# Peptides against a protein of PDB entry 5HOI: the designs that were tried, part 69

Target 1, 351 residues: chain A of PDB entry 5HOI
Amino acid sequence: FRYMPFSPAGTPFGFTDRRYLTMNEVGYVSTVKNSEQYSITVSFFDVGRFREYHFEDLFGYDLCFLNEKGTLFGQSKTGQIQYRPHDSIHSNWTKIIPLQAGERITSVAATPVRVIVGTSLGYFRSFNQFGVPFAVEKTSPIVALTAQNYRVFSVHYSQFHGLSYSLSELGTSSKRYYKRECPLPMSLPNINSDMKKDANLDYYNFNPMGIKSLFFSSYGDPCIFGSDNTLLLLSKWRSPEESKWLPILDSNMEIWKMSGGKETTDIHVWPLALAYDTLNCILVKGKHIWPEFPLPLPSEMEIRMPVFVKSKLLEENKAILNKKNEIGADTEAEEGEEDKEIQIPVSMAAE

## One batch from the design tools (peptide; aimed at target 1 M258 K262 K285 M301)

Design b1_p24_7_s3 (made by RFdiffusion4, then SolubleMPNN; from b1_p24_7, 12 letters changed)
Fold by OpenDDE base, seed 3:
Structure b1_p24_7_s3 (fold): chain B 351 residues (1-351), chain A 24 residues (1-24)
Amino acid sequence: as target 1 above (351 residues)
Amino acid sequence: SEEEKEREELYEKVKQGLAKRAAK
């Protein structure tokens, strides 16, 4: 296993010279490889609020986090980080994170008030928005970070224990834990032997944990979207005994419902954010599970707890069709090739 | 190709389905 640099909703290069470093509800950061250099563009969905900007990257930034005030960049191997405000009021700053031999920055996060750096050795480094350090803490190896205001959601990996998570608040003088290295009930990507030849291998090599994104909801709840395309939300995290992960959306089931029950491998959900009861996402067309260029417009997908078993729905619809055919045998119902759309019960479309 | 057309039709169907739900 190798710790790879993680950024929320970041994409691999694949066979191209360009990729998304990160994307969320604010916008998307792209990088293009130009020989030995990179050109980075920071783009926004709200073009009335923000102006797109670009710069030359001589360092090869492979970590990124975008927020409403600025963009944090990181280089996983060198330990260089750069914060770039979107406005010209605040100056850019650069810092070198000291790394041990073989240590990598695995994830970075930034809010308007905090910068966080996590490493493959489990060093958790906190800074203010100006790059002034607060503390260094030793945790289990960090594989992913996100942050909202003063709160940090961290994902950790142990070879023996799998995935764990922490939820913390970074005050001015102290760190408070709401959750500390608790088990994360997320499935790791299955390296099926058959995935060795497909676009899925490129993604697995880029992101071995299969964490497509992690974010805080608009209500401030930690969310994670794994390789199973299920959105998990941490409910009741303020109450240690009542806290649980809720599978609030199976995006494969939602695509299946919207397709009229067609199985497809060429439509994918790419998560951006959870706003209220809707997953903001990119609907991806093609064999690659990640968005290509140009970026499609974001879509909204309502959250729906996966209560129904797909196999039962298919059996029930087959039974209904068979009964209709038994009753209809006495009337010359024209064999119109009506594409037999699986009638998903309106209750299941409304629930 | 016919497969590309079917993929486009399916993509637009899913996209329109999502847009119709979000507008309710």
Scores: peptide ipSAE 0.387, ipTM 0.886, DockQ to the pose 0.768
OpenDDE base, seeds 1, 2, 4, 5: peptide ipSAE 0.018, 0.005, 0.369, 0.364; ipTM 0.430, 0.329, 0.880, 0.879

Design b1_p24_7_s4 (made by RFdiffusion4, then SolubleMPNN; from b1_p24_7, 11 letters changed)
Fold by OpenDDE base, seed 1:
Structure b1_p24_7_s4 (fold): chain B 351 residues (1-351), chain A 24 residues (1-24)
Amino acid sequence: as target 1 above (351 residues)
Amino acid sequence: EEKKKEEEELYEKVKKALEKEKAK
């Protein structure tokens, strides 16, 4: 196993000289490789609120986190981090994170009030928005981070225990845990099934955990979107005994329903954020599961618990078609390709 | 070519379905 730098919704280079370092509801950060240098562009979905900016990257930043106030960059091998406010009123700052031999920064996160750095040796480093350090804690190896306000959602990996998660709050004087290294019920990428497509090998080499994105919902609930294309939400995390992961969306099932029950290999959901009851996402066309350039406009997908069984829906639709054919035997109505809309039972759209 | 056209029609069908959900 190799620890790779993780950024929320980051994409590989693939066969190109360009990739997305990160993307979310605020915008997207792209990098283009120019010989020994990189050109980074920070773009926004709300072009009226923020101005796009670019700069030359001499360090080769491979970690990124975008928020409403600025962009955090990191270099996984050197330990360099840079925070760039979107507003020119605030100065950029740079810091070197001390790394041991073979240690890597695996993930970075930033809120308007906190900066967090996680490493392959499980060093959890916290800073304020100006890069002033608060604390260093040693945890299990960190593979992903996200943060909202003072809260941090961290994903950990152990060869013996698999994936775990922590949910913590970074106060001024202390760290509080709501969850500490609890089992994460996310499936890891199945190398044997996914490697049958060369396009999936490049993504697996880029992101061996298959965590496409990690974010907090608009309500402040931890969310994770894995290689199975299921959105998991941590419900009731304030009550340790009642806390559970809810599969709130199977994006493959939703694509299948919206396609009229056709299996497709060239339509993919790329997660950005959960806003209220909608997954903000990029609907990707093509063989690659990640968005290419130019970035399509974001789509909204309504969250729905995956309670439907494909086989049952197909049997019900066949039974409806057979009944129509038994009644329709007397009228030579042309075989127009009646759009085989799977009638989703109306009762399950309101829960 | 025909398979590529079918996948394009499916993509546009899914995209239109998502656009209708956003409008509710």
Scores: peptide ipSAE 0.469, ipTM 0.916, DockQ to the pose 0.843
OpenDDE base, seeds 2, 3, 4, 5: peptide ipSAE 0.467, 0.463, 0.466, 0.464; ipTM 0.915, 0.914, 0.915, 0.915; seed 3 fails the geometry check

Design b1_p24_8 (made by RFdiffusion4)
Pose (drawn by RFdiffusion4):
Structure b1_p24_8 (pose): chain A 322 residues (1-190, 198-318, 341-351), chain P 24 residues (1-24)
Amino acid sequence: FRYMPFSPAGTPFGFTDRRYLTMNEVGYVSTVKNSEQYSITVSFFDVGRFREYHFEDLFGYDLCFLNEKGTLFGQSKTGQIQYRPHDSIHSNWTKIIPLQAGERITSVAATPVRVIVGTSLGYFRSFNQFGVPFAVEKTSPIVALTAQNYRVFSVHYSQFHGLSYSLSELGTSSKRYYKRECPLPMSLPNDANLDYYNFNPMGIKSLFFSSYGDPCIFGSDNTLLLLSKWRSPEESKWLPILDSNMEIWKMSGGKETTDIHVWPLALAYDTLNCILVKGKHIWPEFPLPLPSEMEIRMPVFVKSKLLEENKEIQIPVSMAAE
Amino acid sequence: SEEEDRLFEKVLEVLERRKKEREE
């Protein structure tokens, strides 16, 4: 099996010279093939706070993670990473991650206080926001990483367990695991979208902590999974809280559509900030549309019963209250 | 097609209505 470089909400090149590296509630990072180099553009949705800028990529960064304080870039092959703070007060720093034979950097993540690099051999290298290393750890092969403040949500893969996840906190003292390689019941992919599933074999469209600190993941099944009771290991449950396919179906008047797709950015309490993509492909294009907001709904709605009540989709009060 | 455009615009209008109602 070949591990692929992962970034939250990243898009493939397809038949173009440009794609999105990473995408969330803060903004979007795109890269354009420029002859022999690349042109990286860092954009923001709150235009008033940060200024959109661009720079020339002489290395070919294919890994990226965006937070409110800075942008982290990474190269899956050479192992070079660069953290660019949004404000000009703080300096950019660059490090090169040691990589063994065939070892690839599969995912990177950054917070205002931590920088995380994961490799295909299971190396977990953590730094502060300035590049000072804390500890190098060996875990299962990492395929996806996201972090919030001091906490890290890592998705692992092997030929035995399949997909597993670890939830840990990088405290000032030492590293503490909340959950260590527990089952991750995310649906795996089972065509016009072939380009995407070569770029992202797991179908993990994005994963992120919620605005209130709960781990979330958005697989190829277009269902938002939220980790409930992660503080108590014996009570951990993955809860499906939004069937985005059902919502587009209800908002489209019960019509089956093959051109409307959801691209996850982040979860804010009960609202999924996303990009509504219209077209044959399931990933967003250029220019990037304005973010949309999709309220979470428990998957308790049946299509056949909703069609009877309407004879937008009107929902029976008895069913809506449930 | 024209029907697919109308359905897409309908989804945008529903989401904007729900967003305005929640902000009120």

Design b1_p24_8_s1 (made by RFdiffusion4, then SolubleMPNN; from b1_p24_8, 15 letters changed)
Fold by OpenDDE base, seed 5:
Order: structure tokens, then C-alpha cells, then sequence
Structure b1_p24_8_s1 (fold): chain B 351 residues (1-351), chain A 24 residues (1-24)
């Protein structure tokens, strides 16, 4: 295992000179290699609210976090971070995070009020939006961060204990934990099964944890989307004893249903955000599980608890087809092979 | 493949239809 820089919904370069540093509901940040330099573009989905901007990156930023007020950049090896407000009212600022030998920044997050830096040695560094430091805390090694307002969702990795998570609130004078290094019931990428395809190996080398993204929902609940393409939501986190991870969407199952039960390997869900009851995502076509250039328009996928078993749905559909054929045997109507969409029982549209 | 393209467009259309139904 190697600690790699993580950004929410970031993509590898693959065989190209360009990649997405991060993307979410606000927009997407791309970087293009130009000799020894990079050109970074910050693009937005709401073009009426925000103006696209670009700049030359001489540092090779490999970490990024986008919010409604600005973009945080980081360089995992040098410890350099830069915050760029989207407006011209506030100045850009740059800071160097002190790193020990072999320490890397593994993730960065930014809200309109906080900047967070996590490292491979488990240093959790907090700042205000102007880069003024609050505290340094030692935790288990941080592999991913996201933040909303004052709240931080951190993912930790131990070689002995696997994945854990923390949920904290960064007040002005103190850090409060709602959850502190609790077990995270997320599956790690299976090297033996998934690495049979070169494209999966490239992604694994870029992101060994298989965390495609993590975010807070519109309701302020921590969400994580792993290599299994399942969206997990942390429910009831305000009640420590009642808190549980809910698998609120199996995106592979939803693609399979919408395909009429066809198995495909070349259609993928790339997560952006959870807004109310819909996963904002990019539907990706191709061999790579991540979006290429140009970025497709975002899609909305309704969340649904994975209560269906593929085998039962196939049996039920086969039974419905057989009943239709038994009733239709007397009338010569060549009703063509209409791709009979798997009728999802109406009763599950209300849960 | 051409089949994967057709399937991709079908899924996009299904998602777009559901979005329109929620907005109505």
C-alpha cells in the first residue's frame, strides 16, 4: 500500500495529458500538462452564478477541493497549499505545510470558513479561510477528507485495522467529535478480481482505497462512494449509539435495472454529490470508470435501498413474460420484442 | 460497442425522463 493524494471525484491522467483534480455539484477542476508546467481550469455547472477561470500551475498541484466560495489546491510532496477565492474581493493565499521525511499531504478540504489538511502520518491541520492556523492534531493516517461549513468527515487507514472514519466539528476554540476513528464498513478494492483489466490497475495505482468520492449530503450527512459503486450515508450521527451506515444506492444495480437487465462493463456512475434524494453524478461511457474530456452533463439518480436481488428480479420478469405469452398465444399480433423495462414495483417508489 | 452506445443513450434518456417527472 502507498499513500496517494486524494481529492473528491478526482481522475487519473491515464494515457492523456489531462485529468480532473476534483469535481462536485459546484463544478470541476481540470489540469493539463504543458511540458514542465500545468494549466489549471476551474469550471462551474452554474455559469450564471460563477465565471470560469484558469491559471498556470508551476508546482504541479495534485490535491484539490472545490466549494461555493473558492478552490483549495495542494501539492502532496512539497506541502504547498493555495486557496483561490472565486471572487476577486478576497486575495489568494499560499502556505507551506511542514512535512516530515516521507510524510505527504494525502487530502485537503475547504469550506467558506475552514481549511483542513490531512497527512499520511495522521497530522490533521486546521485553518480558517484566510490560512490562519487553529490547531494541529495527531490522528491515525488520513487518506481522505471532506468538509461542509464547520463539519469535517475524515477517513483514516491502518494496516492493522483497515478503514476508519471521524466526524468532527471545528469551532473557533475547540474541536468536537461526533465520531472518532470508528470502523468504516467500506469494501477495499479487490486486487485479484478487479486488476484483471489494465484500466482498473491504473485507477488502483491512482487511488488504492477505491474511494471515488466523499461529501456531505444537502442535509449534512456524511456520504462515501467506494469501489463497489455503493453510496453509503451515515445516518443518525448526532446520536452516537444509533449511528449507522446505510447503503442508500447500489449504482451497479440501478444501471442494471435501467438497462433492462443487461450486464455491461462500459457504463459507470461517477459520483458528484447527494442533493436531497438524488445522487448527482456523471454517467460514464467507456472502458475507464472515470469521466474523460469533455465532461458529460451531470445526471441525477434517485437513491434507493438495495433490497432487490438480481436473481429474483430475473425470475419475476421471466414469470411475467411467460404469463404474457400464455395469454397472447391466440392472437397473431407480432408485438415486437419491446425491450421490456424491468417494472420496479410501485410500492418502492415511496420508500 | 454500438450496443453499449445504444444502452448508454437509453440510460441517459431514462434518467432525463425521471428528472422531468420529478420537476412536474
Amino acid sequence: as target 1 above (351 residues)
Amino acid sequence: SAEDEKLYEQILAALAKKKAERAA
Scores: peptide ipSAE 0.533, ipTM 0.933, DockQ to the pose 0.816
OpenDDE base, seeds 1, 2, 3, 4: peptide ipSAE 0.533, 0.532, 0.533, 0.533; ipTM 0.933, 0.933, 0.932, 0.933

Design b1_p24_8_s2 (made by RFdiffusion4, then SolubleMPNN; from b1_p24_8, 12 letters changed)
Fold by OpenDDE base, seed 1:
Structure b1_p24_8_s2 (fold): chain B 351 residues (1-351), chain A 24 residues (1-24)
Amino acid sequence: as target 1 above (351 residues)
Amino acid sequence: SKEDEELYNQILESLEKKRKEREE
């Protein structure tokens, strides 16, 4: 096993000189190899909000994380990271992460308020958005990271225990764990069944964990999309004893249904994000399970969970709170109620 | 194949149809 650099929805070069470093709901980052250099382009789906930009990469960045405020780049071997704001208000910054012999940066994540670096030796490094360090923690080897606001979803790998996950919050003074190195019930790529096609072997060599992407949903729930093309959502993560992974979409089954029951090997779902009740994704046609160039327009695939209930219950709870505020009832609306996990009524979870 | 292209387009049209039905 080799620790490979992971970025959400990143693609391999394959037999080409170009690949996607990362992609999500905000946009996509591509790199093109030009002799000994790379040209990086940061592109956006909302062309009205953001302007595409490019730069020459002399370092060969192989890690990337895109958010609404900037792009984090990393070089897995050298430990160099760079943050580039999308706007011109904030300056770019660079930092070298100290690496031990044989250590690699395996994943990076960035929010508007935090930068996170994970390594093959399990060093978890946290920074603010300006690259000021908070802490270094030793964990099990980190293979993937994503973050939203102050929350971090990390995937860990042990040769003895397989995949685990952590969910943590990076406050100003301390790290809180909601989940700490708990078993992750995700299937690893099956080398014997799936690797019959050279294209699958190329992807496995690029991403041996088969984690196509991981993200937080629009509701702040950790999501992971594995090699089995199933979207898993971590439900009830605020309640440690009630927390469970829900298979909210089997994308192979959805393709099968939409095909009229035809077996196909050359249509694939490439995950971007979970927005409300839909998986934002690229529908890929071809031999490769990943999108090539040019990038197709994103598609929305409906999930099976009644996430509509969560949105309606959020709106209803907001409407109830607003009505209570209008009635002048001095019920201390504890600021903590907005972050209460909305219990989906059992009646709506059975459909 | 030509069949895979037709199937790909059918799936895209199905997804676009469902999207429109959610926006109404």
Scores: peptide ipSAE 0.508, ipTM 0.927, DockQ to the pose 0.405
OpenDDE base, seeds 2, 3, 4, 5: peptide ipSAE 0.507, 0.507, 0.507, 0.506; ipTM 0.927, 0.925, 0.926, 0.925; seed 4 fails the geometry check

Design b1_p24_8_s3 (made by RFdiffusion4, then SolubleMPNN; from b1_p24_8, 12 letters changed)
Fold by OpenDDE base, seed 5:
Structure b1_p24_8_s3 (fold): chain B 351 residues (1-351), chain A 24 residues (1-24)
Amino acid sequence: as target 1 above (351 residues)
Amino acid sequence: SAEDDELYEQILKSLAKRAKERAE
């Protein structure tokens, strides 16, 4: 197993000279290879609130985290991190994270009040927004990080135990755990089944955990979107005994419903954020499961627990169509765009 | 394919329709 640098919703280069370092509800960070250097662009969805900016990257930043106040960059091998505020009022700062031989920064996260660095050896380093260190903690190897305000969601990997997660709060005086290295019920990518497509192999080599993104919901619940395209939400995390992962969206099932029950391999959901009851995402067309350039506009997909079986929905939809055709024999066919979408019966939509 | 393009546009329309219905 090789620890790879992880950033939320980051994309591989593939066969191109450009990729997204990260994307979320705030915007997207792209990097382009220009000979021996990179050009980084920080773009925003709310163009009225934020101004796009770019800079030359001589270090080859391979880690990124975007928030509403700035962008954190990291170089996984050298240990260099840079924080760039979006405003011109606050100065950029750079720091070198001390790395042991073979250690890599595997993930970085930033909030308006905290900077977090996780490593392949399980060093968890916390800083304020100005790069002043708070603490260094030794955990299991960190493979992914996200943060909201003072809270950190970390994903850990062990060869013996698989994936685990922690949920912590980085207060002013101490770190509090709500969850500490608890089992994460997320499926890892299946190398044997999924590697039949070169694009899947390229993505696996970029992200061997298959974690497309992780974020906090608008309500502050940890969310993870894996290779199975299922959105998991950690419910009731304040009550350790009641806390559970909820599969709140099967995005493949939602695409299948909206397609009218067509199986497709060239339409994909790329997760950005969970805002209330909607997954903010990019609908991707193509062989690659990740967005290419230019970035399509974000879409909102309503969360729905995957309680339906495809075969039953197809039978019900056929029964609805047959009833419409039996009633519609006497009324002029208004060429209404037949809603090819598989309708959920109203009785099941209210549960 | 042309079919994938049509399907993509269909899904985008469905998402946009649902977004409108939630805003009403």
Scores: peptide ipSAE 0.528, ipTM 0.929, DockQ to the pose 0.789
OpenDDE base, seeds 1, 2, 3, 4: peptide ipSAE 0.522, 0.526, 0.525, 0.528; ipTM 0.928, 0.929, 0.928, 0.929

Design b1_p24_8_s4 (made by RFdiffusion4, then SolubleMPNN; from b1_p24_8, 14 letters changed)
Fold by OpenDDE base, seed 5:
Structure b1_p24_8_s4 (fold): chain B 351 residues (1-351), chain A 24 residues (1-24)
Amino acid sequence: as target 1 above (351 residues)
Amino acid sequence: SSEDEALYNQILESLAKRKAAREA
């Protein structure tokens, strides 16, 4: 296993000279290789609120985190980080994170009030939005980070224990843990089954944990989207004994339903954010599980707990078709009513 | 394939219809 730089919804270069460094509900950051240099573009979905900007990258930034106030960049090997506000009022700042021999920055996160750096040796470094350091903590090796306001969701990896997670709040004087290195019930990519396609191998080499993205919901719940294309939400995290991971969407099942029960290999969900009861995502067409260029418009997929079995749905649909054929009524079935999926009440978020 | 394109467009249309129904 090799620690790779992780950014939320980042894509590999593949066979191209361009990739997405990160994307979320705010926008998307792309990089294009030009000889020994890179050109970075920060683009936004709300073109009325934000202006697209670009700059030349001489450092080869391989880490990125986008928020509503700015973009954090990082270079995994050199330890360089740069914060760029979207407005021209606030100045850019750059810092070098001290790295030990063989240490890598594995993930970075930024909110309007905090900057976080995680490393392959488990150094957790916190800063304010101006880059002033608060603390350095030693944890298990960090493989992914996201943050919202003062809260940080961190994913850790141990060769012996697999994946764990922490949920913490970065106050002014201290770090509070809501969860500290608890088991993360996410499946790792299966090298033997999934790697038969070259495109899957390329993605695995880019992201060996298979974490496509992680974010906080609009209600402030930690979310993770793995290689199994299931959205997990951490419910009731304020109550340590009641906290649980909920599989709130199987995106493969949703695609299967919307396809009329066809097995598809060339349609994929790429996660951006969870807004209320909808997964903001890119619907991807093609062999690659990640979006190409140009980026398609985002779609909204309603969250639904995967309570149905495909075989049972196919039997029910056959029974309905047989009844319609017996009645001779070419009544267009209203496709809408039979999705008896338990909508997760909006009220289950944020407890 | 042309079938994959038709299916992709069907799914996009389904998602768009569901969105419009939630915003109505």
Scores: peptide ipSAE 0.525, ipTM 0.930, DockQ to the pose 0.564
OpenDDE base, seeds 1, 2, 3, 4: peptide ipSAE 0.523, 0.522, 0.521, 0.523; ipTM 0.929, 0.930, 0.929, 0.930

## One batch from the design tools (peptide; aimed at target 1 I267 E300 E341)

Design b1_p25_1 (made by RFdiffusion4)
Pose (drawn by RFdiffusion4):
Structure b1_p25_1 (pose): chain A 322 residues (1-190, 198-318, 341-351), chain P 25 residues (1-25)
Amino acid sequence: FRYMPFSPAGTPFGFTDRRYLTMNEVGYVSTVKNSEQYSITVSFFDVGRFREYHFEDLFGYDLCFLNEKGTLFGQSKTGQIQYRPHDSIHSNWTKIIPLQAGERITSVAATPVRVIVGTSLGYFRSFNQFGVPFAVEKTSPIVALTAQNYRVFSVHYSQFHGLSYSLSELGTSSKRYYKRECPLPMSLPNDANLDYYNFNPMGIKSLFFSSYGDPCIFGSDNTLLLLSKWRSPEESKWLPILDSNMEIWKMSGGKETTDIHVWPLALAYDTLNCILVKGKHIWPEFPLPLPSEMEIRMPVFVKSKLLEENKEIQIPVSMAAE
Amino acid sequence: VTSNIYVTKNGVREKITRKELLAGV
């Protein structure tokens, strides 16, 4: 099996010279093939706070993670990473991650206080926001990483357990695991979208902490999974809290559509900030549309019963209250 | 009662209608 470079909400090149590296509630990072180099553009949705800028990529970064304080880039092959703070007060720094034979950097993540690099051999290298290393750790092969403040949500893969996840906190003292390689019941992919699933074999469209600090993941099944009770290991449950396919179906008047798709950015309490993609492909294009907000709904709505009540989709009060 | 999907345009938060959704907002 071949591990692929992962970034939250990243898109493939397809038949174009440009794609999105990473995408969330802060903004979007795109890259354009420029003859022999690349042109990286860092954009923001709150235009008033940060200024959109661009620079020339002489290395071919294919890994990226965006937070409110800076942008982290990474190269899956050479192992070079660069952290670019949004403000000009703080300097950019660059490090090169040691990679063994065939070892690839599979995912990177950054917070205002931590930088995380994961490799295909299971190396977990952590730094502060300035590049000072804390500890090098060996874990299962990492396929996806996201972080918030001091906490890290890592998704692992092997030939035995399949997909597993770890939830840990990088405290000032030492590293503490909340959950260590527990089952991750995310649906795996089972065609026009072949380009995407080669770029992202797991179908993990994005994963992120919620605005209130709960781990979330958005697989190819277009269902938002939230980790509940992660503080108590014996009570941990993955809860499906939004069937985005059902919501587009209900808003479209019960019509099956093959051209409307959801691209996850982040979860804010009960609202999924996303990109509504119109077209044959399931990933967003250029220019990027304005973010949309989709309220979370428990998957308790049956299509057949909703069609009877309407004879947008009107929902019976008895069912809506439930 | 219906479901809700919203977009913000010029600082105004607006609900997406069925025709707008099918047209790609």

Design b1_p25_1_s1 (made by RFdiffusion4, then SolubleMPNN; from b1_p25_1, 9 letters changed)
Fold by OpenDDE base, seed 2:
Structure b1_p25_1_s1 (fold): chain B 351 residues (1-351), chain A 25 residues (1-25)
Amino acid sequence: as target 1 above (351 residues)
Amino acid sequence: VTSSIYVTRDGVKLKITQEELLSGL
């Protein structure tokens, strides 16, 4: 096993000179190899909100994380990271992460308030959005990271214990764990079945864990999409005893249904984000399981979970709060009520 | 539940038909 640099929904070069470094609901970052240099382009789906930009990369960035405020780049071997705000008013910054012999940056994440770096030796490094360091923690080897606001979802790999995950909050003074190195019930790539197709060998050499992407849902729930094309969502993560992974979408089953029960072995789901009750994704047709160039338009795939009840309950709760405010009841609406986990009724989770 | 794929183009959610899924991809 070799620790490889991971970025959410990143693609391999394959036989081409170009790949996607990362993609999500905000946009996609591409890199093109030109002799000894790389040209990086940051493209957006909302062309009215953001302008596409490009720059020359002399370092060969192999790690990337895109958010609504900027793009974080990393070089897995040298330890160089660069943050580039989308707004030209804010300055770019560069930093070198100290690496031990044979240590690699395996994943990076950025929010508007935090930058996170994870390594093959399990060093977890946290920074603010300006690159000021907070802390260094030693964990199990990190293979993937994502973050939303102050929350971090990390995936760890041990040769002896397999995959684990952590969910943590990076406050100003301390790190809080909701989950700490708990078993992750994700299927690893099956060498005997998945590697029989030559087109899959290049992908699993690029990404040995088969993690296509990981993200937080629009409701702040950790999500992961593995080689089995199943979307897993971590439910009830605030309650350690009740927390469970839910298989909320089998994308192969959904494609099979949409095809009218035909074996469509040439259509693949490439995950971007989970927005409410829909998986935002790229539908890929062809030999490769990853998107080629040009990038197809994003598609939305409806999930079976009663997240429709969660959205309705949120709208109903907002409507009740607005009515209470109109009636002049001085009940201090604790700002903390929006962050309460809506309990999904057990009857609806089984349909 | 009829699984539906939608494509968002220019802020408009378009339902992809089975024929468009098979022909336009």
Scores: peptide ipSAE 0.028, ipTM 0.630, DockQ to the pose 0.410
OpenDDE base, seeds 1, 3, 4, 5: peptide ipSAE 0.023, 0.000, 0.030, 0.012; ipTM 0.604, 0.288, 0.613, 0.376; seeds 1, 4 fail the geometry check

